# Ledger of designs, part 2: peptides against a protein of PDB entry 4JHK

Target 1, 212 residues: chain A of PDB entry 4JHK
Amino acid sequence: EDYKIQSFDLETQKLLKTALKDPGSVDLEKVSSVIVDQSLKDQVFSREAGRICYTIVQAEAKQTNGSVFRRNLLNRLQQEFKAREETRKRSTQEWVCLVSFICNIFDYLKVNNMPMVALVHPVYDCLFRLAQSDALKNEEEVDCLVLQLHRIGDQLEKMNVQLMDELFNLLRDGFLLQEDLSSMGRLLLLEILEFRAGGWKLSDTAQKYYYS

## One batch from the design tools (peptide; made by RFdiffusion4, then SolubleMPNN)

Design b1_p20_2_s1
Fold by OpenDDE base, seed 2:
Structure b1_p20_2_s1 (fold): chain B 212 residues (1-212), chain A 20 residues (1-20)
Amino acid sequence: as target 1 above (212 residues)
Amino acid sequence: SMEEELERLIEEDIAAFLAS
């Protein structure tokens, strides 16, 4: 498998590659820390990070029946999640990276091709936060929200349709009623509303309209 | 299976995460 880890220096790349194949031979706490740190400052990597994390978890389980990596990963995620409001105040970029990371963990850290039920609420918590008026006015947060919904919205809805309905009520209200949305933000909200209405599918016509 | 066991362990860890 090919993993997108070019953003790391060669030494760290080697560490990650070793963790993917021979997790017992590396410091998995360090590996988890490196992955989380990079995910919190690089939203693009955060998606790949989910896949990497899944692979390492699987590899460690198979090799040693251990869970050191997962434990450290989740512990770090817990710390970041607890501080999410402070992070948001400090840096919108770091906040959206955090959201992206947790969403991607949800997306990739699966067993039997099923998402972890326990992550449903944490993911929704993040998305609901992005759906608040103070967040919707920030295009960067809207971008993140819409991106995650495109990626995992259908999965999330399957896990809890009620929460999804509530979330989209907020998005609808934001689209219709909030005056300080950017033009792009408003467009993105409309798109995601239509995306869900279409069964989490984007028609060719719609794709051309929104992304051409 | 191993995967089922892994799932259980992960779910337990996350449950602890949410409880804190």
Scores: peptide ipSAE 0.027, ipTM 0.615, DockQ to the pose 0.089
Fold by OpenDDE base, seed 5:
Structure b1_p20_2_s1 (fold): chain B 212 residues (1-212), chain A 20 residues (1-20)
Amino acid sequence: as target 1 above (212 residues)
Amino acid sequence: SMEEELERLIEEDIAAFLAS
């Protein structure tokens, strides 16, 4: 299989490719660190990172019944999550990359097609933070919020509909009451409200209207 | 099976994640 890892140097690309095929022959702690570090800087890679992580987890389990990679990955994720407010203060870009990465891990690291329950509340916490008034005024944060809800909103709702209702109450209030939203931000909030109301689906007409 | 073993390992990691 081909994976999007062109952003890394050739040596690191080789490391990742080897991890995907023969995880027992590489330092999986280093591999996890490399993936997390890059995911916190590049949201495009963050999406691919979820798929890469899932493949490595499967390969290691099959080869040695080990979980070194996943353990290191989740430990690092927990550390970054705990420091999320400081990250947001330092860099909005790094913050939205962090949220994107957590959501992508939630989306891809499944067992028997079931999400990891341990990530449900952390994901919601991130989305609730993006739904606060100080975040909604930033278009980059709104973009991230709406993107994640498009990707995993239906899955999250199945895990906890009460939290999803509370989240969308905030989004509705933001859309209706907050004055300092950007035009695009307001449009995106309206779209995501309609998206959920439509059963987490968007018609072709609506897709063209909002994203063309 | 591999999937069952992976599920067990993930559950162990989840428990550790929640405990830390």
Scores: peptide ipSAE 0.023, ipTM 0.630, DockQ to the pose 0.066
Fold by OpenDDE base, seed 3:
Structure b1_p20_2_s1 (fold): chain B 212 residues (1-212), chain A 20 residues (1-20)
Amino acid sequence: as target 1 above (212 residues)
Amino acid sequence: SMEEELERLIEEDIAAFLAS
């Protein structure tokens, strides 16, 4: 399998590739730290990070029946999640990267092709935070919110439809009532409202309208 | 199975986090 890790230096790329194939031969704590650090800087990488993490977890389990990588990864995620408000205050960019990473871990770090039930509430907590009025006025946060809902919204709804209804009530109210939304932010909210209403799919006509 | 055990362990770790 090919992984998009060109954003790392050559030495780190080699480390990651080795971890994917022979996790027992590398420092998995270091590997987890590198992945999390980069995911907090690059939202695009977050998607690849999820897939990479899944592969390393499976490889380590098969090779040594170990869980060093998973433990370090989850511990770091817990720390970052707990500090999410501080992160948001410090850097909107890091905050949306954190949300993206958590959502992609939910999306990719599955067992038997099933989402981790325990991650449902943490993911919703992040999305609800993005749906607050102070976040909706920031286009970068709206972009993140809408992107995650496009990626994992259908899965999240299957896990808890009540929370999804509550979330979209906030988004509807934001779209209709909040005055300080950017033009693009308002457009994106409308699109995601229609996206869900259409069964988490977008018609060709709508795709052209919103994204061309 | 190995996968089922892994899922259990992961969810237990996250559940512990949420309970804190």
Scores: peptide ipSAE 0.026, ipTM 0.612, DockQ to the pose 0.089
Fold by OpenDDE base, seed 1:
Structure b1_p20_2_s1 (fold): chain B 212 residues (1-212), chain A 20 residues (1-20)
Amino acid sequence: as target 1 above (212 residues)
Amino acid sequence: SMEEELERLIEEDIAAFLAS
């Protein structure tokens, strides 16, 4: 299987490739740090990062019955989450990358084919932050919010339907009451409201209306 | 605050998960 790691330098690419095949022979703390750093810079990579992380976790578990990579990954993720407001103030781009990364880890890093319970509240916290009025007026943040809900909304709802109801109350209010939404932002909010109402899937009519 | 409580719960959940 091929992984999209061309954005890294050659030395780091070799490190990642070795981690995927022989995790016991590399510094897995360094590997986790490199993956998180790149995910905070490149939102496209964040999705690939989830797949890479899952593969490394499985490889280490199989090879040494260890969990060094997962521990370091989650510790770093926790640190970045704690500093999320400072990150948002510094760079909207880094902030949405952080949210994307957390959501992708939630999506890919499963245990017994179930999401990590420890990530449920962090994910919801990020989505609730994106659903605040000061964030909804920023199209980049709305794009991120709607994208993540498309990817993992159904899974999150199964973990906590009460939080999902509260989140969508905010989105409904934003759509109906907030005046400084962009036209695209308002369209995206309407789409995601319909998406959930339709059982987390788009009808053929909606697909044509919003994405044609 | 609710924020502090949430952060505490997150830390506890992560620790519990990693220890399992």
Scores: peptide ipSAE 0.024, ipTM 0.616, DockQ to the pose 0.222

Design b1_p20_2_s3
Fold by OpenDDE base, seed 5:
Structure b1_p20_2_s3 (fold): chain B 212 residues (1-212), chain A 20 residues (1-20)
Amino acid sequence: as target 1 above (212 residues)
Amino acid sequence: SMEEELEKLIDEDIEAFLKS
């Protein structure tokens, strides 16, 4: 099985490959740090990172019945989450990478096909931040918000429908009332409103418009 | 199973995440 890790140097690629096959033979704290660091820089990698993390967690559990990797990963996520406002001020790109990574971890790190309950509120907090007026005017943040809701919105709603209702109240208000949205931002908000209304599925017409 | 063993450890990891 191949993983998309070409963005790393050869030494780090070897480290990651070894972690995937023989996690007991590498420093799993270092592995988790490398994955998080790269995910904060590359939004495309953050999706693959979720899959990699899940595989390492499973491999370590099978090999040593350990959870060193997952504990270090979650600790690092908590640190980055706490500093999210500073990250947003420093770089919109890093901020949306952080949100994407947290959402991908929520999506992939499941036990008995159940999401980690502890990540529900942190994920919602990130999405609520993206739904504020100062964020909705930035197309890059709107792109991130809509992408995450497409990926994990149905799962999040199952975990807490009240928070999802509150979030979409903000999105409806933004769509209807906010004057400084970009044209694309406004279209994306409309699309995600309709996406949820349709049971978290796109119509054939919408699918063709946005993704064909 | 592997998932059952992981589930036994998940509570500790969750607590670590929330308290870190």
Scores: peptide ipSAE 0.024, ipTM 0.618, DockQ to the pose 0.065
Fold by OpenDDE base, seed 2:
Formats: structure tokens, sequence, C-alpha cells
Structure b1_p20_2_s3 (fold): chain B 212 residues (1-212), chain A 20 residues (1-20)
């Protein structure tokens, strides 16, 4: 299977490729760090990163019954999450990359084919932050929020419907009451409200957009 | 605060997961 790692230099690409097939032969702490660093810079990569991380986790489990990669990955995620407000202040782009990465890890890095419970609250916390009025006025943050909800909203709701209800209360309020939304932001909020109301069902066009 | 409590819970959940 091919992974989108062309953005890395050749040495790092080799490192990642080795980690995917022979994780015991590389420094998995370094691998996790590299993946997180790149995911914080490239939102598109964050989606691929989830898949890569899952593969490495599975490979290590099969090879050595170890969990070094997962441990290091989650530790780094925790660090970045704790610093999320500082990240947001520094760069909206880095902030939405962080959110995207955490959401994609939630989506791909499953235990017994189930989402990791430990990531539920962190994901919701990020989405709630994006749902605040100061974030909703920023189209880039709205884009991120709506994208993540399209991708993992149904899974998150299954994990905690109460938090999802609370989140969407904020989104409804934003759509109806907030005056400084961009036109596109308002449209995106409306769309996601309708999306959940429709049972998280995607049209063929939307499916292609969010998952291709 | 709610945020502090959430962060605490997040930390505990992650730690518990990492130890499992």
Amino acid sequence: as target 1 above (212 residues)
Amino acid sequence: SMEEELEKLIDEDIEAFLKS
C-alpha cells in the first residue's frame, strides 16, 4: 500500500517506510515526532498521518507486541493539545492542523476496531473551541470544524451524544445569532446542521469531497 | 473551572490508556 509521504525528504521517507514494515528496526519516538511535526504544518497530510499511524501501531504490535510508537504519539498529542491555545494565537493554520490531526488520529487509531475513549474528550474540546464565537468568525476555523464533523461526527456522537448536542447548540446559535460570520461560514454551519439532522448521511458529491 | 476539570480528565484518560 502506498502512503503519501512525498513531502518529506528522502531520508525521512526511508525512515517512515521502514517503520511501516519493520518498526522494531527504527527509533519509533523519532518517527512519531516526525509525523506529528509534519501534521502540524500540513492539514492534508494529517489525514494520511492517521492511516500511517494506524499501520505502524499494527505493525509494531504484530512484530514485537510493543506499543512504543502509540505511547510516544499520544504523549506528543497530549503536549500539543495542552498548548492548543498558544498554538491558536500563534497561527490559525497550525491550530486547524492540530485539530485535524487529532481528529484523524481518532478516526484511524482504533483499539479493537473501536475509537480510543481517551481521545473523545480531547476531540470534543477542540471542536468546542472551534465553535466559540471568536473562532466561528474565522472561515478557516469553520472549514476545519465542519470538515471534522463530516468525517468523524457520527463516531463522536456514538461516544457521547450529550457533548454532541451541546456542540450543535453552539453551532445553531452561531448560525442564527452571530452577526460577523462570513457568508461561506454561515453556509457551512447550515450545511453541517442539516448533515447531522439527516443522520450524518453524505451525498455522493459530499462523500467524494470529504473522503477522497 | 470546567476547562481545568476537562483537562484533568483528559490527562487521566490518556494516562490510563497508555498504561493499558
Scores: peptide ipSAE 0.025, ipTM 0.609, DockQ to the pose 0.202
Fold by OpenDDE base, seed 4:
Parts: sequence; structure tokens; C-alpha cells
Structure b1_p20_2_s3 (fold): chain B 212 residues (1-212), chain A 20 residues (1-20)
Amino acid sequence: as target 1 above (212 residues)
Amino acid sequence: SMEEELEKLIDEDIEAFLKS
């Protein structure tokens, strides 16, 4: 199977490839750190990182019945989550990458084929932060918010429908009441409101209207 | 603290994962 790791140098690529096939032969703490660091810089990789992490977790479980990689990964994720406001102040790009990464980990790292319960509140906290007025005025943050809801909104709602209702109340209020939204931001909010209302599905007609 | 609770939940999920 092919993994998108071309953004790394050759040495790091070798490290990752080895981790995917023989996790016991590498420093899994280092591997987790490398993946998190890159995910905070590249949103495209952030999506791929979820799949890579899943594969490494499965490989380690099969090889040694261990969970060193997953533990290190989640610990680092927790640290980054705690510092999310500082990250946002430093770099909007890194902030949205962090949110994307957390959401992708939620999407790929399952427990008994179910999302990790421990990640539900952190994911919602990130999405709620993106739904605040100071974030909604930034198109990059709106893009991130809408993208994640498209990817994992249905799963997240199944975990806690009350929080999802509260989140979408904020989005509705932003759409209707906030004056400093960009035209695209307002359009995206409307689209995601309709997306959920339609059972987390978008009709062909709506798809054309919002994205063509 | 919320931080400690999250850590415990993560550990529980990891344990459940290994048993699956």
C-alpha cells in the first residue's frame, strides 16, 4: 500500500516505512513525534497521517500486542490540544492543521470499530472554538470547520447529539447575525447547515450550487 | 482535573483496543 510521505526527507521516509512494516525495530516515540510535527505544518498530510497512524497501530498490535506508538501519539495530541489557544495566536495555519489532525485521528483510530470516546470532547472543543465570532470572520478557520464537519460530523453526532445541536446553534447564529463574515464564509455556513439538515448528505443540485 | 480524566479515558480506550 502506498502512503503519501514524500514531504519528508529520505531518512525520515525510511523511518516511517520501517515503522509501517516492522514497528518493533524503530523508536516509536520518535515516529509519533515526526508525524505530529508534520501534521501541524501540512493539512494535506494531516489527512494522510490518520491512515498512517492506524497502520502503525495495527502493525504494532500484531507484532508485539503493544501500544507504545498509540500511547505516545495520543499523549502528544493531548499536549497540543491543551496549547491550542497559544497555537492559534501564533499561527492560524498551524491551528487549523491541529484541528484537522485531531479530527482525522478520531476518524481512523477506532476502538472495537468505534470512535475513541476520549476524543469526543476534544474534537467538539476544537469545533466550538472555530464556531466563535472571532474565528468565523477568518475564512481559513471556516474552511477547516466545514471540512471537518463534512468528514466526521455524522460520526461525531452519534457520540453526542446534544453538543452537535449546540454547535449548530452557534453556526446558525453566525450565519444570520454576524456582520463581518466573508461572502464565502457565509456560503459555507449555509451549506453545512443544510448538509446536516439533510442527514449529513448533499444532493447533486446543492453540490453544484455551493462548490461549482 | 479534566486533563487527568482525559488521560484515564485514553488509557481505557487503549486497553479496550488491545483486547479487541
Scores: peptide ipSAE 0.025, ipTM 0.610, DockQ to the pose 0.900; fails the geometry check
Fold by OpenDDE base, seed 1:
Structure b1_p20_2_s3 (fold): chain B 212 residues (1-212), chain A 20 residues (1-20)
Amino acid sequence: as target 1 above (212 residues)
Amino acid sequence: SMEEELEKLIDEDIEAFLKS
């Protein structure tokens, strides 16, 4: 199985490859730090990072019955989440990368085939932040919001339907009432409203209309 | 504040998860 780690230098690539196969032979704290750092810079990698993290967690569990990597990963995620407003202030790009990464970890890093309960509130908090009026006017943030809801919205709703209802009330109000949305932003909000209304599925016709 | 309460809850949930 191939992983998209070409953005790292050769030494780091070797480190990651070793972690995937023989996690006991590397510094797993360093590995987790490297993955989080890169995920905050590269949104494309953030998707791959979820898969990589899951693989390392499984490998360590099988090899040593340990959870050093997962512990360090979650601790770092917690730190970044706590600093999310400062991150958003500093860089919209880093902010949407952070949201993307947290959502991807939620999607991939499952235990007993279930999402981590500890990540439910952090994910919703990020999505609620993206649903605020000051964020909805930024197309980059709307893109991130809608993308994550497409990826994990159905899972999140199963975890807490009340929060999802509240979130979509904000999105509906944004779509109907907010005047400074971009044309694409408004289109994306409409699409995601219809997506949920359709049971987190789109008809072929709708798919072509919004994403052709 | 709600933010502080949420952060506290997150900390507790993570710790509980790691110990499970």
Scores: peptide ipSAE 0.025, ipTM 0.609, DockQ to the pose 0.238

## One batch from the design tools (peptide; made by RFdiffusion4, then SolubleMPNN)

Design b1_p22_1_s2
Fold by OpenDDE base, seed 3:
Structure b1_p22_1_s2 (fold): chain B 212 residues (1-212), chain A 22 residues (1-22)
Amino acid sequence: as target 1 above (212 residues)
Amino acid sequence: SFEEELLKELEEESLERIRSLL
């Protein structure tokens, strides 16, 4: 299988490739740190990171019935989540990368083809933070929020429809009542409201209107 | 503020959920 790891140096690429096929032969704590660090810098990588993480988890489980990688990954995730407000204050870019990473871990790191239930509320916490008025005025945060909802909104709703309703109430209020939204931000909020209303699908007409 | 305290409480609950995965 082809993994998008070209952003790493050759030595790190080799490390990751080895982890994917023979996780017992590498330092899995180091591997997890490398993946998290890159995910916090590159939002595009976050989606691939989820897929890579899932593969390593499965490989280790098959090889040794171990979970060293997953443990290290989740420990680091917990640390970053706990410090999310400080991260947001320091760098909006790092903050949205963190949210993207958490959402993609939720999307890919499944057990028996099911999302990890314990990740549901942390993911919602991140999305609710992005839905606050101080975040909605920042187009970069709105971009992140809408992107994640496009990616995993349907899955999240299946896990907890009440939280999704509450989240979208905030988005509706932001769209209707908040005065300092950017034009693009307002457009994106309208689109995502329509997206959910349409069963997490976008009509061809709407697709042309919003993204052409 | 009360709002901030509530958010901190909710945050702690979320962290506990993450810890339960370990």
Scores: peptide ipSAE 0.017, ipTM 0.488, DockQ to the pose 0.077
Fold by OpenDDE base, seed 5:
Structure b1_p22_1_s2 (fold): chain B 212 residues (1-212), chain A 22 residues (1-22)
Amino acid sequence: as target 1 above (212 residues)
Amino acid sequence: SFEEELLKELEEESLERIRSLL
């Protein structure tokens, strides 16, 4: 199985591989930090980091019945979340990577086979931030927003439909009223509006219209 | 809060793991 860790140097790859198979033999705080750091730099990795994290969590649970990795991961995630506005101001790339990472963690790290309740509001907060006018004008942020909603929108809605309604009201308003959207941004907003309206699915016709 | 809810979930998971071992 490919855990998509090729972006790391060989030493770090070894560390991660060990964490995936024998988490008790490595510094799991360091592992969590490395994963978060790389997720903030590499959008491709940030999208896949949740799967890696899940595997490590599962491996640690099986090996020692421990949760050191997850605790450290979530603590770091909380820190990054709290600093999200500063991150956004510093680097749009890091910001969208952060959002992607948080959403990916939400998607993969579940409690009793359910999404972590503690992550619901943080995820929505990130998505609401992306739905503000100053963010919607940036195609990179729109890409991120729409991508996350495709991935976890249905799950998020199940957790809080009221917040999802509010979010999509903002997206609709952005689509209709905001003048400085890119052509692609506007197209993506329309697509995601239709996506939710269709029960978080796209018809074959719509798929061809937006993505072919 | 995020921290409080996280702590609660972690504690609940810990308790569940303990129960599963009995």
Scores: peptide ipSAE 0.036, ipTM 0.661, DockQ to the pose 0.053
Fold by OpenDDE base, seed 1:
Formats: structure tokens, C-alpha cells, sequence
Structure b1_p22_1_s2 (fold): chain B 212 residues (1-212), chain A 22 residues (1-22)
């Protein structure tokens, strides 16, 4: 299986490849740190990172019955989540990368084929932050919000429909009432409202209208 | 003040849920 780790230097690539195949032979704390650091810089990588993390978790469980990698990963995730407001103030790019990473970990790092319950509220907290007026006026944050809802919205709703209703009330109000949305931002909000209303699916016609 | 306290509580709850997996 191909993992997109070309952005790392050769030594780090070797480390990651070894972690995927023989996790017991490497420093899994270091591996987790490398993955998180890169995910905070590259939003595209964050999705691949989720898949990589899942594979390492499974490999370690099978090889040593251990959970060192997952523990270190979640510890780092907790630290970054705690500092999310500071991150947002420092860099919108790093902030949306953080949200993307958390959402992708939620998506891929499942337990018994189910999402981790412990990640539900942290994910919603991030999405609610993106749904605030000061964030909705930033197209980069709207892009992130809508992208995550496309990817994991249906799963999140199954975990807590009340929070999803509250979130979409904010999005509806933003679409209808907020004056300083960009044209694309407003379009994306309308699309995601229709996306959920359609059972988290989009018709071919709508897809072409919103994204062509 | 109430809103701020509620938000803080929700954040702490979220962090605690993560810690429960450690």
C-alpha cells in the first residue's frame, strides 16, 4: 500500500516505513511527533496522516499488543487542542490544519469499527469555532469547515444529532444574516446546508453547480 | 460570565474525554 510520505526527508521516510511494518523497533513517540508536526503544516497530508496513524496503531496492537503510539498521538493532540485559540491567532493556516488533522483522526482512528467517543466533543468544538461569525468571514476557515462536514458530518450526526442541529443553526444564520461573507463562503454554506438536508449526499447537478 | 464558564467547562470536558483514552 502506498502512503504519501514523499514530503519527508529520506531518513524520516525510512522511520515511518519501519513504524508501519515493525513498530516495536522504532521510537513511537518520535513517530507520532513527526506526523503531528507535518499535519500542522500541510492540510492535504492530514488525511493521509489519519490513515497512517490507523495502520501504525493496528500494527503495534498486532505485534506487541501495545498502544504506545496511540497514547503519544492523543497526548500531542490534546496539547494542540488545548492551545487551539493561540494557534488560530498565530496562523489561520495552522489552525485549519489542526482542525483537519483532528477530524481525520476521528475519521480513521476507529475502535472496533466505531468512532472514538472521546473525540466527538473535541471535533464539534472545532467545528463550532469555525461556525462563529469571526471565522465565517474568512474563506479559508469556511473551506475547512465545509470540507470536514463533507467528510465526517454523517458520522458526527450519528454520534450526537443535537450538537449537529445546533451547529447547522449557526450555519443557517450565518448564511442568512451575516453580511461580510465572501461570495464563495456564502455559496459553500448554502451547499453544505443542502448537503445535510439531502441526507449527506449531493446530486450530480448540485455538484456541478457548486464546484465547477 | 456564565457563557465563558460554560465554554470553559465544555472545553475541560472535551480534554478529559481525550485523557480517558491515555
Amino acid sequence: as target 1 above (212 residues)
Amino acid sequence: SFEEELLKELEEESLERIRSLL
Scores: peptide ipSAE 0.017, ipTM 0.501, DockQ to the pose 0.078
Fold by OpenDDE base, seed 4:
Structure b1_p22_1_s2 (fold): chain B 212 residues (1-212), chain A 22 residues (1-22)
Amino acid sequence: as target 1 above (212 residues)
Amino acid sequence: SFEEELLKELEEESLERIRSLL
């Protein structure tokens, strides 16, 4: 498979490629750090990062029955999650990249096609943070929130429908009651409300309305 | 804290699943 790692220098690209094929021959802590660092500054890459991480995890498991990469990845994820409020205060971009990364790890880093239960609350915590009034007024955060819900909302709901109901109560209230939403932000909230109501799918009519 | 428990829970869950799969 092709992985989109052209944003890295050649040496790092080689490192990543080797990790994907022969994880036992590289410093997997370094690999995890590189992936996380790039994911924290490039939201687009964070999606690819999830796929890359899954591949490396599987490769290492098959090669050595090891879990060094996953351990390092999760350690770093835990650190970043713990510091999420500081990250948000420092940089909205880094914050939404962090959320995107966590969500994409949730989406891709599955075992036997099952999500990690332990990631459910961290993901919801991030989404709930994005659903607070101080975040909803920022279009970049709304973009992130809606994007993640489009990507993994159905999976998250299956894991905990009560939390999803609570989350969407906040989104509904934001849509209806919050006055300092941008026009686009309000539109995005409406769209995601309809998206869930439609079973995490847009009808043909809605598709044309919102995206045509 | 929740954050402190995250790794333990993730490792316990994922390792068990991976081992059962392999």
Scores: peptide ipSAE 0.045, ipTM 0.680, DockQ to the pose 0.083; fails the geometry check

## One batch from the design tools (peptide; made by RFdiffusion4, then SolubleMPNN)

Design b1_p23_1_s2
Fold by OpenDDE base, seed 2:
Structure b1_p23_1_s2 (fold): chain B 212 residues (1-212), chain A 23 residues (1-23)
Amino acid sequence: as target 1 above (212 residues)
Amino acid sequence: SIDEELELEDKLLEEEEKKKKLE
């Protein structure tokens, strides 16, 4: 299976591969740190990191019934989340990578085959931040927002429909009232509004754009 | 807090696993 770890150096790739197969033989704290660090730099990786993380979690659980990796991962995630405003101020790119990573972790790290309840509010907090006027004017942030909603919006809504309604009220207002949106940003907002209205179902065209 | 909620989820999982072992 391809876990998309080509962006790492060979030594780190070996470490990650070992973690995937034999987590008990590696420093799982180091592994978690490496994954988080790379997720903050590479949005493509951050979008896929959840799958890698979940595999490691499963492997560790199966091998030792441990949860060292998940604990370290989530601790680091929490630290980054708490510092999200500083991250956004420092680098929009790192900020959207962080959001992508958190959303991806939400998507893949299941507890009893369900999304982790503990991540619901953090995810919404990130999305609400992206839905603020100062963020909506930035196409990179709008792109991130819309992408995450396409990927996990339906799951998030199931966890808290009230927050989703509030979020989309902001998006509607942004689409209708905010003057400094980019053309693409405005189109993306319209598309996501329609996407939810359509029951979170992708058209063939949208499927190709977001997942192909 | 996030930590507390995660701990609760872990506890629930543990209890569920124990339940399965007893069945």
Scores: peptide ipSAE 0.026, ipTM 0.561, DockQ to the pose 0.374
Fold by OpenDDE base, seed 3:
Structure b1_p23_1_s2 (fold): chain B 212 residues (1-212), chain A 23 residues (1-23)
Amino acid sequence: as target 1 above (212 residues)
Amino acid sequence: SIDEELELEDKLLEEEEKKKKLE
């Protein structure tokens, strides 16, 4: 399996590859920190980090029946989540990377093939923040919001349909009533509204765009 | 809170791991 770790230097790539194959031979706290740090500054990596994390979790469980990596990862994630407003103020890019990372972790870190319940509200909280008026006017945040909903919206709805309804009420209102949306932002909101209305089904073209 | 939710998940995971050990 190919992992997207090209954004790391060669030494760090080696560390990650070792963690994937022999997690007991590396400092898993360090590995988790490296993954989170990179996820906060690299949008491409933040969208794919969940797969890497899941693999490491499974490898550690199989090798040592341990959960050091998962624990450290989730602890760091929690810290970043708590500081999300400060992050947003400091850097929109880091903020959307954080959201992408959290959503990606939700998507990949399954327990008995089910999403982690603990991540449901944090994910929704992030998406609700992106759905606020001050965020909807920023195309970068709208891009992030719509992208995550395309990728995990159906799963999130299964976990809590009421929150999804509330979220989409905000998106509908933003689309209809907010005056300072960009043209692209408005188009993206319309598209995601229609996407959900259509049962979260992507066309072949859209599938390629969002999942390639 | 997220803290409480994570704690609950940790407990759940621990229980599942214990079950696996007993099998």
Scores: peptide ipSAE 0.028, ipTM 0.591, DockQ to the pose 0.266
Fold by OpenDDE base, seed 1:
Structure b1_p23_1_s2 (fold): chain B 212 residues (1-212), chain A 23 residues (1-23)
Amino acid sequence: as target 1 above (212 residues)
Amino acid sequence: SIDEELELEDKLLEEEEKKKKLE
């Protein structure tokens, strides 16, 4: 299976491969740090990082019955989340990568086949930030928002329907009332409104855009 | 906090595993 770690140097690739197969033989704090750092810089990797992380978590659980990697990963994630406004100010690209990463971790790192409750509010907080008027005018942020809602919206709604209703009230208001939306941004908001109204089911066109 | 929820989830997981062993 391809874990899409080609963006790393050879030494780091070896480290990650070892973590995937023999996590007890590597510094799992370092591994988690490397994954988070790269996820903040590479949008493609940030979308795939959850799968890598899940595999490492499972490997460590099977090998040592430990959870060192998950703990370190979530601790670093919490630090980045707390600093999200500073990250947004510094780089929109890093900000949307952070959101993508958090959402991807939510999607893949399940406990007892359930989403981690600890990540529900952080994910919603990120999405609510993207739904503010100053973010909706930025096509890159709208793209990120809509992409995450396509991927994990159904799961998030099951965790807290009240927050999802509030979020979509903001999106509806943005679509109807905000004048400085880009043409693409407006189309994306309309599409996601229709997507939820249709029961979180993808059209063929949307599937190609978001998953191909 | 994430730490508190993580600890709770770990406990729940352990309890479920113990139940499965007893069944």
Scores: peptide ipSAE 0.026, ipTM 0.551, DockQ to the pose 0.397
Fold by OpenDDE base, seed 4:
Structure b1_p23_1_s2 (fold): chain B 212 residues (1-212), chain A 23 residues (1-23)
Amino acid sequence: as target 1 above (212 residues)
Amino acid sequence: SIDEELELEDKLLEEEEKKKKLE
């Protein structure tokens, strides 16, 4: 398996590689912190981070039947989630990275092949925040929102269809009623509305765009 | 909090596993 960790320094790369193979031999709290920190800076890495995290979780479970990494990861995630409004105010980029990371963790960190129930509301809360008028006017936030819904919308809906309906009511209203949307933002909202209406199924072209 | 919910989820999973072992 290829893990994209080239953005880290060599020492950190070694740490991560060791964590992936022998999690019991490293400080898993440090590993989790490193992953979260980088995920908050690089949205592209956020998806990879989910995969890395899952691998470490599985490795630790197999090695020691432990869950130290997951616990530390989720604790850090909780901290970042609680501070999400301040993060958003400080940096839109960090905010969308945070959302991306949370969504990717939701996507990859399965328990018995099921999404973690504990992450459902945090994910929805983030998406609802992105669906507010002050966020919809920002194309970067709309990009994030639509991207996440493309990636995990179907899974998330299965966890709570009522919240998904409420979310899409906001998106519909934004699309129809909000005046200060960018042209691209409006197009993205329309696309995601149609995407869900179509049963969360992508065309070949769209699939390549979001998943390649 | 996520931590609290995770603890609850873990407990539920443990209970389910126990039930499966009894079957």
Scores: peptide ipSAE 0.027, ipTM 0.558, DockQ to the pose 0.239

